# Peptides against a protein of PDB entry 4N78: the designs that were tried, part 157

Target 1, 186 residues: chain A of PDB entry 4N78
Amino acid sequence: HFQVICRLLGYQGIAVVMEELLKVVKSLLQGTILQYVKTLMEVMPKICRLPRHEYGSPGILEFFHHQLKDIVEYAELKTVCFQNLREVGNAILFCLLIEQSLSLEEVCDLLHAAPFQNILPRVHVKEGERLDAKMKRLESKYAPLHLVPLIERLGTPQQIAIAREGDLLTKERLCCGLSMFEVILT
Target 2, 155 residues: chain B of PDB entry 4N78
Amino acid sequence: MAELQMLLEEEIPGGRRALFDSYTNLERVADYCENNYIQSADKQRALEETKAYTTQSLASVAYLINTLANNVLQMLDIQASQLRRMESSINHISQTVDIHKEKVARREIGILTTNKNTSRTHKIIAPANLERPVRYIRKPIDYTILDDIGHGVKW

## One batch from the design tools (peptide; made by RFdiffusion4, then SolubleMPNN)

Design b2_p18_8_s3 (from b2_p18_8, 10 letters changed)
Fold by OpenDDE base, seed 1:
Structure b2_p18_8_s3 (fold): chain B 186 residues (1-186), chain C 155 residues (1-155), chain A 18 residues (1-18)
Amino acid sequence: as target 1 above (186 residues)
Amino acid sequence: as target 2 above (155 residues)
Amino acid sequence: FVPKLEHLPMFEEGMKAR
């Protein structure tokens, strides 16, 4: 599903969705969540000492339950605040999954374009074979597929310009060095 | 453009008119040949004249048809070439627009990106003081300490 | 194998605009 979304939206659509999600997250964090956090801070016990170990685990639990009774019994916390936190979490997860899906798509595009862009895979050299000879053989094999040089030889100036721009657009992908998710976490 | 216009407005219509006129002329020639044959005392001469006129008429019609056909073919070729050029132009414009849109989109999404933090492999600075491996003397776990804890089923 | 690019100018323009 996320792969399809990435394909349909493209960079622009993804950017718009991400921006809107960030706005929603910001609104949730600065609005309702902040208010609940402030309220919780106000009702937090000022002094919460560790009970004696002699009370055992049940006694310790009861002690903390008593100290936090007002917080635990706050019904709006469970319903509204947790829902908002869930929405924030879902938004973050959505952003992560979109970025991952986009990265996969970009990698696939790069891999498909590689033979046409004179990008050769690293060939595993078996013992005794010269790496240079194999690379030269591969270069010669794929040389006719080099799109930009081919168009530069056969195409019109306009076609050459478009081909060069297209080549740059193909080579430059987010997965090559950029992250969106890191920005979202910030 | 001038050649196509000339073909469409002058040569092809002119060729069609010429062909139409040739039909009218052929009818007149046929009537003439028929009358000439009937009235002529020398039937053989009249027949030869008819054959000559027929051959000439057929040649002229064939020429007119061929000329017209070639002009139509030329017109179609020019139109096809114009369509191809137009298609190419539209494609170039479309591609240019798409490239521009893509560049804009990339700028927009770029606002939401940062450089991937190459995890500087923090050289795990080995703590200078290698804590002397405390010889882990494996003390045998004495399980008898647990013998007094719990209602063990006395076998 | 994803090629690592040091510079992505088309995206970096957006980064600078932030």
Scores: peptide ipSAE 0.356, ipTM 0.814, DockQ to the pose 0.629
Fold by OpenDDE base, seed 3:
Structure b2_p18_8_s3 (fold): chain B 186 residues (1-186), chain C 155 residues (1-155), chain A 18 residues (1-18)
Amino acid sequence: as target 1 above (186 residues)
Amino acid sequence: as target 2 above (155 residues)
Amino acid sequence: FVPKLEHLPMFEEGMKAR
């Protein structure tokens, strides 16, 4: 589903969706969540001493549950605050999954374009074969597929310009060095 | 443009008119030949004359058809060439627009990007308040209580 | 294998605009 969304929206659509999600997240964090956090901070016990270890894990848990009883029983926390936190979490996950899907699409594009851009994979040299000979053979095999040189030889000036621009657009991808998710986390 | 215009406005219409006129003339020639054959005492001579007129008429019509056909073909070739040029121009414009849109889109999404930080070193911000080391008394956890729970390896 | 590019000018222009 995310792959289809990425293909449908493209860079422009993804940017718009991400910006809107960031606005929503910001509004939730600065609005309702912040208010609840402030309220919770006010009702939190000022002094919470560690219970004696002699009470064991169940006793310690019960102690903390008692200390936080007023917070846990706060009905609005469960209904509103947790829902907003879920929305924020879903938005973050959505952004992550979109970026991952986009990266996969970009990688696929790069791989598919490689033979046409004179980008040859590193050939696994079997024992006894000369790397240079194999590389030359590969170069010769894919030489007719080099699109930009082919168009430069046979095409019009306009076609050459478009081919060069297209080549650049194909080579420059976000996955080559940029991250959106890091921006979202900040 | 001038050649196409001449073909469309003058040569092809002119050829069609000539062909239509030739049809009417052929009917007249046929009537003449029929009457001449009936009235002639020398039927052989009349037949030879009819053959000559028929051959001439057929040759003339064939010439007119061939000329008209060639002109139509030429017209179609010129039009096809014009359409190809238009298509090429439209494709060029379309590609240019697409490239431009893509550049704009990349700029927009770029606003939402940052360089991949290779340094995963989360600076552990040491909490300013050094919690006094609470003497953690390690009670040995008896894991034997879990021996009867689940598909654990029965030793 | 994703080739690492040091510079992505088409995207970096957007980064600077933020």
Scores: peptide ipSAE 0.357, ipTM 0.813, DockQ to the pose 0.605
Fold by OpenDDE base, seed 2:
Structure b2_p18_8_s3 (fold): chain B 186 residues (1-186), chain C 155 residues (1-155), chain A 18 residues (1-18)
Amino acid sequence: as target 1 above (186 residues)
Amino acid sequence: as target 2 above (155 residues)
Amino acid sequence: FVPKLEHLPMFEEGMKAR
């Protein structure tokens, strides 16, 4: 599903959706969530010492339940605050999944374009074969597929310009060095 | 442009008119040959004249058809060439616009990107001191100590 | 193997605008 969304929206559509999601997340964090966090901080016990380990797990749990009773009984926390946190979480997950799907699409595009752009895969040399000979053979095999040099030889000046720009657009992808998710976390 | 215009406005219409006139003339020649054969005392001479007129008429029609056909073919070739040039121009414009749109889109999404920090995978240095599992001594939980902290029913 | 590019000018122009 995310792959289809990425294909449908493209860079422009993804940018718009991500910007709007960031606005929503910012609004939730700076608004309702911040207010609830402030309220929770006010009702939090100022001094909560760790109970003695001698009370065992059930006793420790009961102790913390008692200390946090006011927080647990705060009905709006479960309904509004947790829902907003879920929305933020879903938005973050959505952004992550979109970026992953986009990266997969870009990688696929790069792999498909590679033979046409003189990008040769690193061939695993079997024991006993000369790497240089294999690389030369591959270069010779794919040389006729190099699109830009082919168009430079056979095309009009306008076609050459378009081919060069197209080649640049094909080579430059987000997955080659950029991350959107890191911006979202900041 | 001048050649196409001449073909469309002068040569092809002129050829069609010439062919139509030829049809009318052929009918007159046929009538003449029939009447000449009936009225002539020398039927052999009349037949030879008819053969000559028939050959001439067929040759003239063939010439007119061939000329007209060649002009139509030339017209179609010129039009096809013009369409191909227009298609090429449209494709060039379309590609230029698409490239421009893509560049704009990339700038926009670029606002939401940062350089991938190839953070050196900090070798999770396993903490040298394996915290020895604290032996859980099951001491009986004295729940009575909790009686003073909770709103429990003071019996 | 995704080729690593040190510079992505088309995207970096957007980064500088932020």
Scores: peptide ipSAE 0.357, ipTM 0.814, DockQ to the pose 0.629
Fold by OpenDDE base, seed 5:
Structure b2_p18_8_s3 (fold): chain B 186 residues (1-186), chain C 155 residues (1-155), chain A 18 residues (1-18)
Amino acid sequence: as target 1 above (186 residues)
Amino acid sequence: as target 2 above (155 residues)
Amino acid sequence: FVPKLEHLPMFEEGMKAR
């Protein structure tokens, strides 16, 4: 599904969606969540000493439950605050999955374009074969597929310009060195 | 453009008119040949003359049809060439627009991107001094500390 | 294998606008 979304939206659509999600997340964090956090801080016990270990785990739990009773019983915390946190979490996950899907798509595009851009895969040389000979054979095999040189020879000046630009667009992909998710996390 | 216009406005209509006129002329020739054959004392000569006129007329019509057909074909070829040029132009514009849109889109998404910090794989410098495995002396967990918390059933 | 590019000018223009 995310792959389809990436294909449908493209870079522009993804950018718009991500920006809007960031706005939503920001709004949730700076608004409702912040308000709840402030409220929780106000009701937080000012002095909470560690109970004696002699009370055992159940006693300690009861102690903390008592100390945090107002927080635990805060109904809106369970309904509204946690829901907002879920929304934030979902947004983050969405961004992550979109980026991953986009990266996969870009990788596929790069792989598909490689033969046309004089990008040859590193051939695993079996024992006894000269790497150079195999590479030369591959180069010779794919040389006619080099799109830009082909168009430069056969195409109009306009076609050549478009081909060069297209080549750059194909080569420059986010997966080559950029991350969106890191921006979302800051 | 001038050639196409000439074909559409002058040559093809002119050829059609010529063909129509030829039809009328053929009718006259036919009438002449018929009358000539009836009136002539030398039927063989009249027949030969008719054959000559028929051959000439057929050749003329064939020429007119061929000329007209060639003009129509030429017209179609010119039109096809024009359409191809238009298509090429449209495609060029479309591609240019698409490239531009893509560049804009990339700028937009670029706002949301940062360089992947290749975290320097911190060479886990193996601490030179392998701290001798401190013999975990299993201190027996003195569970007696738990004896006082549970109301053990005094057997 | 994704080629690593040190610079992505088309995207970096957007980054600088940030």
Scores: peptide ipSAE 0.359, ipTM 0.817, DockQ to the pose 0.632

Design b2_p18_8_s4 (from b2_p18_8, 10 letters changed)
Fold by OpenDDE base, seed 1:
Structure b2_p18_8_s4 (fold): chain B 186 residues (1-186), chain C 155 residues (1-155), chain A 18 residues (1-18)
Amino acid sequence: as target 1 above (186 residues)
Amino acid sequence: as target 2 above (155 residues)
Amino acid sequence: YVPRLSHLPMFEEGMKER
């Protein structure tokens, strides 16, 4: 599903969606969640000492339950705050999945374009075969497929310009060195 | 453009008119030949004359049709060529626009990106010395050390 | 194997605007 979404939205659509999600996340974090956190901090016991181990596990639990009673009983925490946190989590997850899907799409594009762009795959040389000979064979095999040089030779100036730009657009992908998710996490 | 215009406005309409006129003329020739045959004492001569006129008329019509057909074909070829050129131009414009849109989109998404921190995958050099699994001697955690820190709830 | 590019100018322009 995310792959399809990425294909449909393209870079622009993804950017818009990501920006909006970031806004939503920011709004939730700085708004409702922050307010709840502040409220929780206010109701938190100022001094919560560890009870003596002599009280046993039940006694210790009861002690902490008593100390945190106001927090635990804060109904809005369970309903509204957790819902908001879930929304934030979902948004983050969505961003991650979108980026991953986009990266996969870009990789596929790069792989498909590679023969046309004079990008040779790393040939696993089987033991005993000369790497150089295989590479030369591959180069010769794919040489006629080099699109930009072909167009430069046969095309009009306008076609050449478009081909060069297209080649650049094909080569430059986010997956080649950039991350969106890292921005989201900061 | 001038050639196409001439074809559309002058040559083809002119050819059509010529064909129409030829039709009218053929009818006149036919009438003449019929009357000439009836009135002529020498029927053989009249027939030969009719054959000559018929051949001439057919040749003229054939010529007119051929000329008109060629002009129409030429017109269509010119138009087809123009359409191809137009299509090419539109395609180039479209591609240019698409490239531009893509560049804009890339800039926009770029705002949301940062350089991937190449986490130097420190080769976790597996320490060569398999540290013998230190038998986790469960030393009983003496929790008594914490006894003094707790506020004793008097049960 | 994704080729690593040292610079992505089309995207980096956006980064500078941030």
Scores: peptide ipSAE 0.366, ipTM 0.808, DockQ to the pose 0.669
Fold by OpenDDE base, seed 3:
Structure b2_p18_8_s4 (fold): chain B 186 residues (1-186), chain C 155 residues (1-155), chain A 18 residues (1-18)
Amino acid sequence: as target 1 above (186 residues)
Amino acid sequence: as target 2 above (155 residues)
Amino acid sequence: YVPRLSHLPMFEEGMKER
């Protein structure tokens, strides 16, 4: 589903959606969630001592549950605050999945374009084969597929310009050095 | 342009008219040949004359058809060439526009990107002192007490 | 193996506008 969304929206559509999601997340974090956090801080017990280890894990948990009982029982926290946090989480997850899907698509595009762009795959040299001989064979095999040089030789000036620009567009992908998700986390 | 116009306006219509006129003439020739054969005392000579007229008429019609066909083919070739040129121009413009749109889109999405920080995987330096795994007997902590806390998806 | 490019100018232009 995310792959289809990425294909349909393209870079522009993805950008718009992510920008809007970021706005929503920011609004939720700075607005409702912040207000609830402030309220929670006010009602937090001023002194919460670690119970004695003798109570064991269940006893310690019950102790903390009791100390936070008023907070946990706060109805608005469960209904509104947690829902908002869920929305934030969903938005972040959505952005992550979109980026991952986009990256996969970009990688596929790069791989498909590689033979046409004089990008040779890393040759796994099997034992006994000369690396140089394999590289030469690969170069010879893919040499006729080099699109930009071919168009530069046979094409019109306009076609050459378009081919060069297209080549650049093909080579430059987000997955090659950029991350959107890191921006979202920031 | 002048050649195409001449083909469309003069040569092809002219050829069609000529072919139609030829049909009318062929009918006249046929009538003549039939009458000549009936009236002639020398039927062999009349037959030979009919054969000659028939051959000439067929040759004339064949010539007219061939000329017309060639003109039509030439017209179609010129039109096809024009269409190809137009298509090439449109494709060029379309590609230019698409490239521009893509550049704009990339700029827009770029606003939302940052450089991938290759976090050097901090070599987790294994602490030298292997703290003896204290066999924590995991008593199953019954977390059911938390079931009432939060939006429990009742599966 | 995604080739890492050190510079992505088409995208980086957008980054500067942030």
Scores: peptide ipSAE 0.367, ipTM 0.809, DockQ to the pose 0.639; fails the geometry check
Fold by OpenDDE base, seed 2:
Structure b2_p18_8_s4 (fold): chain B 186 residues (1-186), chain C 155 residues (1-155), chain A 18 residues (1-18)
Amino acid sequence: as target 1 above (186 residues)
Amino acid sequence: as target 2 above (155 residues)
Amino acid sequence: YVPRLSHLPMFEEGMKER
């Protein structure tokens, strides 16, 4: 599903969606969640010592339940605050999954374009084969597929310019050095 | 452009009219040949004249058809060339627009990106002081201390 | 293996606007 979304939206659509999600997340964090956190801090016990181990697991649990009673009894915490936190979490996960899906799409595009851009795969040389000979064979095999040199030789000046721009657009992808998720986490 | 216009407005219509006129003329020639054969005392001469007119008429029609056909073919070639040029222009414009749109989109999404921190393989400098493995001396946990707290079987 | 590019100018222009 995320792959389809990435394909449909493209860079423009993804940017718009992520910007809106960031606004929503920011609004939730700075608004409702912040207010609840402040309220929770006010009602939180100032001194909560670890109960003695002698009380056993049930006693310790009861102790913490008692200390946190005011927090647990705050009905709006589960209904509003936790819901908002879930929304934030979902938004973050959505952004992560979108970025991952986009990266996969970009990698596929790069792989498909590689033979046309004089990008040769790293060939694992089996024992006994000369690396240089294998690379030369690959270069000779893919040389006719190099699009920009071909157009530079046969195309009009306008076609050459477009081909160069297209080549640049094909080479430059987000996955090559940029991350969106790191921005979301800041 | 001037050549195409001449073909469309003058040469091809003119050729069609000429062909139509040739049809009417052929009918007149046929009538003449028929009447001449019937009225002539020398049937052989009349037949030879008919053959001559027939040959001439066929040659003239063939010429008119060939000329018209060539003009139509020329017209089509010119039109095909014009269409190819238009297609090329449209493609160029389309590609330019697409490139521009893509650049705009990339700038927009770029606002939401940061450089991937090359995980500098921080040489995990092994802390020089290998914390001596604190020999975990398993002290046998005497569980008998718990015998007094639960509803367990008093031995 | 994704090639790493040191510069992505088309995207970096957007980064500067942030």
Scores: peptide ipSAE 0.363, ipTM 0.806, DockQ to the pose 0.663
Fold by OpenDDE base, seed 4:
Structure b2_p18_8_s4 (fold): chain B 186 residues (1-186), chain C 155 residues (1-155), chain A 18 residues (1-18)
Amino acid sequence: as target 1 above (186 residues)
Amino acid sequence: as target 2 above (155 residues)
Amino acid sequence: YVPRLSHLPMFEEGMKER
């Protein structure tokens, strides 16, 4: 589903959606969530140390439950905070999944375009074969597919310009060095 | 442009009119041949004349049809060429616009991007001093309180 | 495999506007 969304929206649509989601997240964090966090900090235990391991896992768990009892009880009474946190979480996950899906689409495009852009696949050399000879053979094999040089030779000036622009657009992708999700996490 | 205009305004309409006139003339020729054959004492001569007129008339019609057909074909070829040129122009403009839109979109999404960073690893440090033993009494815990908390994200 | 590019000028132009 996210792949379809990415294909439908494109870079422009994804940008708009991401910007709006960031606004929503910011609004939730600076508004209701902040207020609840401040209140929760008031009921936070002043001193909470790690109990001895001799109490065992159940004892340690009970200790922390006791220390956080007021927080748990408050959260139970004020469930609205969890809804807002869920919304933030959903927004973040949505952004992550969109970026992942977009990255997959970009990778697919790059892979499909590679033979036409003088990008050769990694080669495995068999025993007795020279790497240089194999590379030359591959270069010769894919040379007729190099689109931009072909158009530069046979095309009109307008076609050449469009081909060059198209080549650049194909090569430059977000997945090659940029991340949106890291911006969301800051 | 001038050739196409001449075909549309003069040659093709003229050819159609010529065919129509030819039809009228053929009817007159047929009437003439019929009457001539009936009135002529030399039926063989009249028949030969009829054959000659028929051949001439058929040849004329064939010529007119062929000329008109060629003119129509020429007109269609010119129009097809014009349409191809227009299509090429439109395609070029469309591609240029799409490229521009894509560049704008990339700038916009770029605002939301940063350079990829490597994951940071954090080291957990053990406390220097062990906590003194404190007497703790265990109580049963009811976890049902947490049933409405942390259900995860629904997609 | 994704090729790494040192610069993505079409996107980086937007980054500068941030």
Scores: peptide ipSAE 0.364, ipTM 0.806, DockQ to the pose 0.562; fails the geometry check

